# Peptides against a protein of PDB entry 6IDX: the designs that were tried, part 286

Target 1, 380 residues: chain A of PDB entry 6IDX
Amino acid sequence: KELAKLSADVTFATEFINMDGIIVLTRLVESGTKLLSHYSEMLAFTLTAFLELMDHGIVSWDMVSITFIKQIAGYVSQPMVDVSILQRSLAILESMVLNSQSLYQKIAEEITVGQLISHLQVSNQEIQTYAIALINALFLKAPEDKRQDMANAFAQKHLRSIILNHVIRGNRPIKTEMAHQLYVLQVLTFNLLEERMMTKMDPNDQAQRDIIFELRRIAFDAESDPSNAPGSGTEKRKAMYTKDYKMLGFTNHINPAMDFTQTPPGMLALDNMLYLAKVHQDTYIRIVLENSSREDKHECPFGRSAIELTKMLCEILQVGELPNEGRNDYHPMFFTHDRAFEELFGICIQLLNKTWKEMRATAEDFNKVMQVVREQITRA

## One batch from the design tools (peptide; made by RFdiffusion4, then SolubleMPNN)

Design b2_p26_4_s3 (from b2_p26_4, 17 letters changed)
Fold by OpenDDE base, seed 2:
Formats: C-alpha cells, structure tokens, sequence
Structure b2_p26_4_s3 (fold): chain B 380 residues (1-380), chain A 26 residues (1-26)
C-alpha cells in the first residue's frame, strides 16, 4: 500500500526501478501463487505500484513477459476476480495496448471483445470505463485488416445495446472519464466511414451505376403504372433517364456517376441516398417528387443536396480525425441505431428540404441554404 | 483549436438530443 502510494513519485520510482523493484513486482504477478494470506489485497497493491511505476515512462512496456501478460489477461477473462484486481488489470492491458504494438498483438490473441463486453454488464462504472477504454485501445491499435473486424464487433447490435442499456441508461450519472471513452468509441465508429467517404465512384462500374438506376426506379417507377413501359428506343430511354436524373437533382444529368467521383464524400453519399430510398422510402419519394413536380426555379436538387450534406456531416462529425483526449461529448443516438450516420443524414436531408422551402431558395441560393443548415445542425 | 472541437461536439450532441426528442413528439 505504501509502495503503491510512493510509486506515484518520480524520484522514488527512479530509485525503486534502479533497485530492480519493478522486476520483483512482475515476478510476483507471474508466479500466480494464491498461497499468501491477503493475496487479493497484496496483488491489488502490486498491480497499482506496477502501473504507477510504468506511468513514469522510465521503463518500456515491452519489458513485460508473456507470462505476465497471460496472468493479467487471466484476471480479465476469469468470471470471479476481485473488483480491485480486475480494474487494475484492465488499466494495465489498456496501457500495454496503447504503448506497444507487440503487446497489442499478444493481448489481442489472449482477450476477446466478448470477454470485455461482460465487464460492461456490471454496476461498477469504473470497471465499465476501463473495459470501454481497453476496447477503444484495441480498436485504435488494430491493423487495417483487423479494423473492420473490430468495427464489426463494435457494429454488433450487442455491444451498442449493452453500452446503451448498462452504461448510458444506467441509474448512475456518467462520469467525465466514461463520457470520454464513449466519445472515443463514437469517433472510432465514425472513422469507419472514411474509406467510403474517400472512395471515388467508377463511372464504368456497372454495379455502382445500377445503384443510381435503383434510386431512379424507387423515385419514379414505384408510383408509375406498369403500362408506361419505357419507350422501345435506347435513345429515348437515355433521354428519359436524363430527365429523371435532372428531376433527382444530380449535377450531371447525363451521367450521375460523375457526381460521386469527388472525394469527400465519394461513395458515402450514394450509400446515404440508397439507405434513405430503401429504409425511408416514403420520405425519399416525397422529397424527390415535391421537387420534381415544380417547374419553378424553387426545386431543391436532391442529388446535389445529398452529396453536399454528406460532406458537411463528415466535416461536422470529423470523420477521419483521431479522438481528442480533452473531449467527453458523445451522442446517445449513435448507440441507439446501427446505421446512425445514415439516420442522421435522413433527418438532416429533411431539414435541408424544409429550409430550402422556407427560404424560397433557388439553385443560386444553394450555398446559403447549406450554411443555414450547417448552423442549424451545429446549434441544435 | 480543442475548444472549437468541443463546441462542435457539444453542438452535435445537443442536435442529436433535439432530433431524438422531435421524433418522440412525432
């Protein structure tokens, strides 16, 4: 206990490390010997002293043995461990993951996200915080090939549901530390959109062109009597589609695929449009048809608006930016829905369409409408 | 600046809360 307290002092830490004190502490953990009276208390203080000593940055985290890592991981994976040991073990693993890529690899082999999820289902907010912190550390340090798997584990309805029900909707006020970890998790989740945001549409990719065609089909063919078979001529069909793509509000009416070649928002805008069209079909059709039936210069260009709104939302959410240690603001909405970004887009596109109508905007007012919408989104 | 980041995120949080509340009132 006194050692753990003194280990916070850098002068003491330096002297203790020079006396091989850290090696003695690591060997105590490695031994795993439960034979000592007050083992749990002694171990909790040993882990505290170890963490405080390592936090001085005097000793590399890579000094720890695989046996030490396995013991610490064992304390996290075992269902009945003293809360004080569990808390310190989670903190040690977080620090290991953050400070060493080699330790990340070893820890990622020893611990599953499922084991960490079990520590979110407890009433202890400190345990929950360190469990999310370790999850976030594993996500941050995941190589590109494993980031999507981690993302899929995070995108699992299960983790979001557990965080929502046991953390956010818990009977306890969210502390600043937990709010920060929820913020970090949110940022990391949105960073998964970066790939799609930076993916250019290939105008020659037929599968991507078929998505644009599906947007047209949902908007115009869903209400059209099947008797309006598109006229037999390929040129008449192209001319008809050009009119439809104009009514959809694409900038390039001849080849709408060209509107998605700009990154950001690239293909992410098309994903949002398709999500809106499939999941909120009535809202999509209403927005498109309300603007397509106007021969007046007050039509809101849906396609252009959707692209620029997607870009704006990416800017607002700082997609592709690393989380900031000073921030603790998280959106409970992002834990309520698996497609939270697309749902946010669906709300914001309705806000944009409303704002366009209220302003009696024309195509020349487009940037002014977008500015007003940005202010509405950022003030709300 | 970190302050602008925080202000932006607080703004987004407030927005998200309002949007949820509007959907509950609809």
Amino acid sequence: as target 1 above (380 residues)
Amino acid sequence: SEAKKKEREEAIEKFAKRLIEQRRKQ
Scores: peptide ipSAE 0.013, ipTM 0.376, DockQ to the pose 0.028; fails the geometry check
Fold by OpenDDE base, seed 4:
Structure b2_p26_4_s3 (fold): chain B 380 residues (1-380), chain A 26 residues (1-26)
Amino acid sequence: as target 1 above (380 residues)
Amino acid sequence: SEAKKKEREEAIEKFAKRLIEQRRKQ
């Protein structure tokens, strides 16, 4: 206990480290000897002293043995471990993952996200905080090939549902530390959109062109009797599609694929449009038809608006940026749905369409409408 | 005319400010 308290002092820490004191603490953990009176309390203070000593940055985290890692991972994986040991073990694993890529690899083999999820179902907010912190550390340090797998694990309804029900909707006020970890998790989740945001559409990719054609089909052929047989000559059909792409509000009516070649938002805008068209079909059709039938120059160009809104949402959510240590602003809505970004897009595109009508906007007012919509989104 | 463009711009800006102020009162 006194050692744990004194270990916070840099002068004491330096002297204790010079006497190989950390090595003695690590060996105490490695031995696993339950024979001592008050073993759990002694171990909790040992782990506290170890953390405080390592926080001085004098000793590399790579000094720890694989036996030490397995013991700490064991305290996280075992049922009915003392809460004080569990908390410190989670904090040690987090620090190991953050400070060493080699330790990340070893810990990622010993700990599953499923085991960490079990620690979110407890009433102790400190345990929940350190469990999310360790998830965030693993997510942050994951190599690019594994990052998508962790993404998919987070997109799993289970982790999201547990965070929502046991953390966000818990019977306790959320502390600043938990709010920060929820913010970090949110940022890391949005960074998964970066690939699609930076992916340019290939105008020669038939599969991507078929998505644009599907947007046209959903908007205009869903109400049209199937009786218009494909027999009108290829030129009349191309001219018809050019008209439809104009009504959809694409900037390039001849080749709407060109509107998705700019990054950001690249293909992410097309993903949002397709999601809206398939999941919220009535809303999509209504927005498109209300603006395509206007002859008063007050039509809101859906395609252009969807692209610029997607870009704006990426800017607001700072997609592709690292989390900031000073921020604690998380959005509970992102934990309510597995496709939360696309759902946010669906809400915001309706807001944009409404704001456009209320402002009696024309194409010249486009940037002003977008500025008003930005202010509305950032205050919500 | 440039005058009608400016008047429309001012009307949009005034509307935007009112929309922002109404949402602050909700």
Scores: peptide ipSAE 0.005, ipTM 0.331, DockQ to the pose 0.014
Fold by OpenDDE base, seed 1:
Structure b2_p26_4_s3 (fold): chain B 380 residues (1-380), chain A 26 residues (1-26)
Amino acid sequence: as target 1 above (380 residues)
Amino acid sequence: SEAKKKEREEAIEKFAKRLIEQRRKQ
C-alpha cells in the first residue's frame, strides 16, 4: 500500500527501479494463484505499484515475462477475480498493447474479444471503460490482416448490442472517459471503410459493372423475372441503358463506371447505393422514380448525389484519420446497426432528396444543396 | 500500397504514444 502510493513519485520510482524493485513486483505476480485467495488486497497494491512505476517510462514494457502476461491475462479471463485486480489487469494489458508490438502479439494469443465482452455486462463503469479501452488498443495495434477479423467480431451483433444495452442505455450517465473510448471505437471501425473509399472502380471489370446494372434493374425492372441474363446486350439495349443511367442521375450516362473512378469515395459509394437498393428497396425506388419522372429541371440526380454524399460523410466522419484525444463525440446509431455507415447514408440521402425539393433546386444548385445538407448533418 | 501501410503504421505508433502521454497526465 505504501509502495503503491510512493511509486507515483518519480524520485522514489527511479531509486526503486535502480534497486531492481520492479523485478520483485513482477515475480510476485508470476508466483501465481495460491497467494490470490488470501492476499487479493496485496496483489491489487502490487499491480498499482507496477503501473505507477511503468508510467514513469524509465523501464521498457518489453521487460515483462510471458509468465507475467499469462498471469495478468488469467485475471481477466477468470470470472471470480476481485474487481480491483480485474481493473488493474485490464489497464496493464492496455498499456502493454499500446507500448509494444511484441506484447500485442502475445496478448492477442491469450485474450479474445469474447472474454472482454463479459466485462461489459457489469454495473461498474470503470471496468467497462477499461474493457473497451483494451478492445480499442487491440484494434489499433492489429495488423491490417487481423483488423477485418476484429471488425467482424465487433460487427457481431452481440458486442454492439451489449455496449448499447449495458453502457449507452445503462442507468448511469456516461463519464467522459467512457465517451472517449466509444468515440475511439467508432473511429477505428469507420476506418475500415478507407480501403473501399480509396478503391477505384475498374470500368472494364464486368463484375463491378454488373452491380451498376443491378441498380438499374432494381429501379426500373423490379417486376421483371431475373431470367434475362445481363450478357445479351444488343445495341438497342445499350441505348436503353444510357437512358436509364441518365434517369439514375449518373454524370457519365454512357459508362456510369467512370463516376466511381474518383477516390474518394471510389467503390464505397457503389456499396452504399447497392445496400440502399437491397435493404431499403422501397426508399431507393421512390427516390429514383420521383426524380426520373420529372421534366421540370428540378430532378435530383441520384447517382451524382450518392457519390458526393458518400464523400461528404467520409469527410464528416474523418474516415482514414486516427481518433483525436480531446474528442468524446460518438453516434449512438453506430451501436444500433450492423451496417451503421450504410444506414447513415440511407438517412442522409433521404434528407438530401427532401432538401433538394424544399430548395426547388436545379442541377446548377447542386453544390448549394450539398452545403445545406452538410450543415444539417453536422448539427444533428 | 507499402508506402501507405508504413505511413499508417507510423501514424498509429504516434497516436499510441500520445494516448500513453495523456494517461500519464491523469
Scores: peptide ipSAE 0.155, ipTM 0.773, DockQ to the pose 0.321
Fold by OpenDDE base, seed 5:
Structure b2_p26_4_s3 (fold): chain B 380 residues (1-380), chain A 26 residues (1-26)
Amino acid sequence: as target 1 above (380 residues)
Amino acid sequence: SEAKKKEREEAIEKFAKRLIEQRRKQ
């Protein structure tokens, strides 16, 4: 207990480290010797002293043995561990993951996100905070090949549902530390969109062109009698599609695929449009048809608006950026749905369409509408 | 590209160092 308190002092820490004191603490953990009176209390103070000493940065985290890692991971994986030991063990694992890529590799073999999820289903917000912090550390340090697997584990409706129900909708106010960890998790989750955001459409890829054609079909062929036989000559069909792509509000009416060659937002804008068209079909059709029937120059160009809105949302959400340490602003909405980004896009495109009408905007006002919409989104 | 991967790894390492430094102040 006294050692744990004194370990916060840099002068004491330096002297204690010079006396191989950290090695003694690590050996106490490694031994697992439950034979000592008040073992749990002693272990909790040992882990506290170890953390405080290591936080001085005098000793490399790479000094820890695999046996030490296994003992600490064991305290996190065992259901009947004292709350004080569990909390310190989560904090140690997080610190190990953050400080050392070699320790990350070893820890990622010993623990699963599923085990950490169990520590979110508790009333103790400190345990929940350290569990999310460790998840965030693992996600941050994951190599690119494993990041998608972690992403898929985070895309599991289960983790998001547990965070929503047990953390965000918990009976306790969210502390600043928890709010920061939720923010970090959100940023790291949105960074998974970076690949799609930076993927250029290939205008020659038929499969990608078929998605644009599907957007046209959903908007315009839903009312057309199947009697428009596929046999109208290829030129008349191309001319018809050019008109339809103009009504969809693409900038390039001849080849809408060219609108998706700019990165950001690249293919991510097409993903959002396709999601809107399939999941919120009535909303999509309404937005497109309401603007396609206008001849008054007050038509909102859906295709252009969807691309620029996707880009704006990526900027607001800082897609591809690392979390900022001073921020604790998380959006609970992102834990309510598996496709939260696409749902946010669906809300924001309706807001954009409404704002366009209210402003009586023309194509010349496009940037002004986007600025107003940005302010509305950032104030919400 | 390998260069972007390395830049990201360096950025992650810098971020991790800053997170550690913030904890020392608590």
Scores: peptide ipSAE 0.150, ipTM 0.767, DockQ to the pose 0.329

Design b2_p26_4_s4 (from b2_p26_4, 15 letters changed)
Fold by OpenDDE base, seed 5:
Structure b2_p26_4_s4 (fold): chain B 380 residues (1-380), chain A 26 residues (1-26)
Amino acid sequence: as target 1 above (380 residues)
Amino acid sequence: AAERERKREEAIQQQAKRLIEQRRSQ
């Protein structure tokens, strides 16, 4: 107890470290000797002193043994550990992950997201905060090749649902620290969209062109009797598709693939359009057909609008940016759906279409409509 | 790539500092 208090002083810490004091503390944890009177209290103070000493940055985190890591991970995986030990163990794991790539690798092998999820199902917001902070630390330190796998493990309906139900919809006000950790988790999750946002469409890729053709099919062939025989000559077919792509509101109605060569938003806009067309088919068809039937120059160009809206949403959500220390603005909506970005796009494209009608906009007003929609989205 | 990696390291350092401050507030 005294050691834990004194360890916060840099002068004491320096002298204690020079006396191999940290090594003694690590050995106490490694021994796992439950035989000591007041073991839990002693362990909690030992872990506190260890953290305070390590926070001075005098000793490298790489000094810790694999046995020490396993003991700390063991305290996090055990269901009946004292809250004080659990809290300090989570903080030690986070510190190890953040300060050492070697320790990150070892911890990522020993700890599953499923084990951390159990600590989110508690009423203690401090434990929940440390658990999310450790998740964020693991995500920050993950190599690029593993970030998507880690995100897929986080995107498991369970983590999102548990955060929503036990953290966000909890009966307690969210503290500033928890709000920041939720913001960090959100930012890191949206950074996975960066690859698609920066992927240019290849106009020569037939599979990507088939997606654009599927958007046309869903919009226009869903009402057409199957009797239109595939035998109309290739030229009539090209001319028909050019008209349909114009009605879809693509800028390049001859080759809509060219509209997706700009990055951002690249292929992410096409992903959003395809999601809308498949998951919210009635909404998609309605938006397209309402605008395709207009000859009054008040048509909202769906294709162009979808691309620019995707770009705008990427800017608003700071897709590809890393978390900032001063921010704590998380969106609860992003925890409501597995495909929250695409669902947000589906809401915002309806808002855009409504705003376009209300403004009686033409193609010349496009940028003004986008500015109004941006303001509406940012205020919501 | 190098600028992204630098910003990632800055975010890691900020998270580590924040963890220290959080513990000291308890």
Scores: peptide ipSAE 0.539, ipTM 0.946, DockQ to the pose 0.857
Fold by OpenDDE base, seed 1:
Structure b2_p26_4_s4 (fold): chain B 380 residues (1-380), chain A 26 residues (1-26)
Amino acid sequence: as target 1 above (380 residues)
Amino acid sequence: AAERERKREEAIQQQAKRLIEQRRSQ
């Protein structure tokens, strides 16, 4: 207890470290000796003293053993651990992850995001904050090849629903630190869209062109028996497709693939359009057919609108930007859906279509409509 | 790429600083 208080002083810390005192603390944790009277209290003070000593930056985090890591991870994984030990153990794991790539690798093998979910299902907001902060630390330190795996773990309905129900919809005000950690988690998850946002469509890739053709099929052939999918088109069929791509509101009616060669938003716009067409088919068909049946120059070009809206959403959500200090703005919608970006796109494209009608816009008013829609999205 | 890595290192340092500040506020 006195050691934990004194460890906050840099002079004491320096002398204690010079006497190898930190090694003694690590060995106390490594021993796991539950036989001592007041073991939980002693351990809580040991972990406090260890953290305070390490915060001086005199000793490298790489000094910790694999046995130490396993003991700390064990305290996080055990359901009946004292809250004081759990809190300090989460903070130690986060500190190890942030300060050492070698410790990150070892910790990522010992703990999963799934094991941290139990610490979100508690009434203690501090424990919830430490658990989300550790998830964020793991996400920040993850190699590029592992970031998608972490996002897939987040997209698991369980973690998302628990954050929504136990953190966001909790019967208590969200503290500034929790709001920041939710913001960080949102930013890091949306950064996975950057690859798709910066991926150009290849106009020669048949598989990518088949997605555009599927958008046409869903809009115009939804009642046609798939058995009559007429094979690769004669010139008459190419001319028919050019008309259909015009009705879909693509800028390049001959080769709509060219509209997706601009980055941003690249292929991410096509992903959003395909998601809307498959998951919200009635909404997609309605938007396309309402504008394709107009001959009054007030047609809202769906394809162009979807591309520019995707680009706008990427700008608003700062897709590809890392989290900044002092921000705590998170969207609750991010935690309501597994594919929150595509669902947001589906809401915003309906808003755009409505705003276009209300403004009685023409193709010349396109940029004005987009400015009004931007203002509506940023005020919500 | 180099600018992204710099921003990532900055975000890691900010997260580490916030963790220390959070613990001191308790």
Scores: peptide ipSAE 0.544, ipTM 0.947, DockQ to the pose 0.831
Fold by OpenDDE base, seed 2:
Structure b2_p26_4_s4 (fold): chain B 380 residues (1-380), chain A 26 residues (1-26)
Amino acid sequence: as target 1 above (380 residues)
Amino acid sequence: AAERERKREEAIQQQAKRLIEQRRSQ
């Protein structure tokens, strides 16, 4: 206990480290010997002293043995560990992950996100915070090739649901640190959209063109009696599609693929449109047909609106930006659904369509409508 | 790419500082 307190002093820490004191502490952990009276209390103080000593940055984290890592990982993976040991073990693992890429690799092999989820199901917000912080540390240190796998582990309905039900909807006020860790997790999750946001559509890719054609089909052919088979020649069919793409509100109604060549939002806008059309088909059809039946200048261009809204949402959510220290603003909505971005898009496109009608907007008012919608989204 | 990696390292360092501060507050 006194050692743990004194280890916070840099002068004492330097002298103690020079006496190989930290090596003695690591060997105590490595031994795993539970035979001592008050072992749990002694171990908790040993881990505290170890952390305080290491926090001075005098000794490299790479000094720790694989046996030490396995013991610490063992304390996190065991179902019946003292809370004081668990808390310090989570903090040690996070420190190892953050300070060493070699230790990150070893820890990522020894610990699964599934083991950390168990520590989110507890009533102790400090343990929950350490568990989310360790998850965030693993995500931050993940190599680019493994970020999607980490993301898939985060996108597992289980982790999201556990965070929502046990952390966000918990019976306790969320502390500032937990709010920050939830913000970090949210930002890191949204950064996965960056690839799609920066992917240009290839107008020559047939599979991508088939998605645009599917948007047309869902909007116009879903209620049309199949008896109007487009039996007339290829030119009439092209002219028909040009009309349909105009009714869909694409800027380039001859070749809508050109509207998705701008990055941001690139292919992410097409993903959102397709999600809306497939998952919220009635809402999609309603929005398109309400605007397509208007011969007046008050038609809301769905295609253009969807692209610019996707871009706006990426800007509001800071997609592709890394987490900032001063931010604690997490959106509980992003923990309610696995496709939370696409669902937010679906809500916001309805808001846009409503706002367009209320303003009696024309195509010239487009930027003004988008500004009003931005203010509405950022105030909600 | 280099600027993203710099910002990632800054985020890692911030996370490490917050962990120390969190522990000292307990």
Scores: peptide ipSAE 0.546, ipTM 0.948, DockQ to the pose 0.834
Fold by OpenDDE base, seed 4:
Structure b2_p26_4_s4 (fold): chain B 380 residues (1-380), chain A 26 residues (1-26)
Amino acid sequence: as target 1 above (380 residues)
Amino acid sequence: AAERERKREEAIQQQAKRLIEQRRSQ
């Protein structure tokens, strides 16, 4: 207990480290000997002293043994561990992950996100905060090839639902630190959209062109009797599709693929449009047909609007940016659905279409409508 | 790419500092 207090002093820490004191503390943890009177209290103070000593940055985290890592990971994976030991063990694991890539690799093999999820289901907000912080640390340190796997683990309905139900909708006020860790987790999750946001459409890729054709099919062929025989010549078919792409509100109604060559938002805009068309088909068809039937110059160009809205949402949500210090603004909505970005797009495109009508906008007012919509989204 | 990696390292260092500050506040 006194050692844990004195270890916060840099002078004492330096002298104690020079006496191999950290090595003695690590060996106490490695031994796992539960035979001592007050073992849990002694262990909690040992882990505190170890953390305080390591926080001086005098000793490299790479000095820790695999046996030490396994003992600490064992305290996190065991269901009947003292809260004081669990808290310090989570903090040690996070420190190891953040300070050493070699320790990250070892810890990522010993600990699953599923084990950390169990610590989110408790009523102790400090334990919940340390568990989310460790998830964030693992996500930050994940190599590029494994980031998608971490993403998929987060996209697992279970982690999201537990955070929503036990943290966000918990009976306790969210502390500033928890709010920051939720913000960090949100930002790291949105960074998974960056690849699609920065992917240009290839106008020669037939599979990508078939998605645009599917958007046309869903909008216009779902209501038209399939009995219109395929026999009208290739030129009439091309002219028909050019009209359909104009009614869809693409800027390049001859070759809509060209509208997706700009990054951002690249292919992410097409993903959002396709999601809306498949998951919210009635909403999609209504928006498209309402604007396609207008000859009054007050048509809202859906295709152009969807692209610019996707870009705007990427800017608002800072897609591709890393977490900043001092921010704690998390959006509870992003924990409500597995495809929360696409659902937000579906809400915002309806808001845009409504705002366009209310403003009696024309194509010249497009940027003004987008500015009003931006202000509405950022105030919500 | 290099700027993104720099920002990632900054985020890691901020997270590490924040963890120390959190423990000292308890």
Scores: peptide ipSAE 0.540, ipTM 0.947, DockQ to the pose 0.845

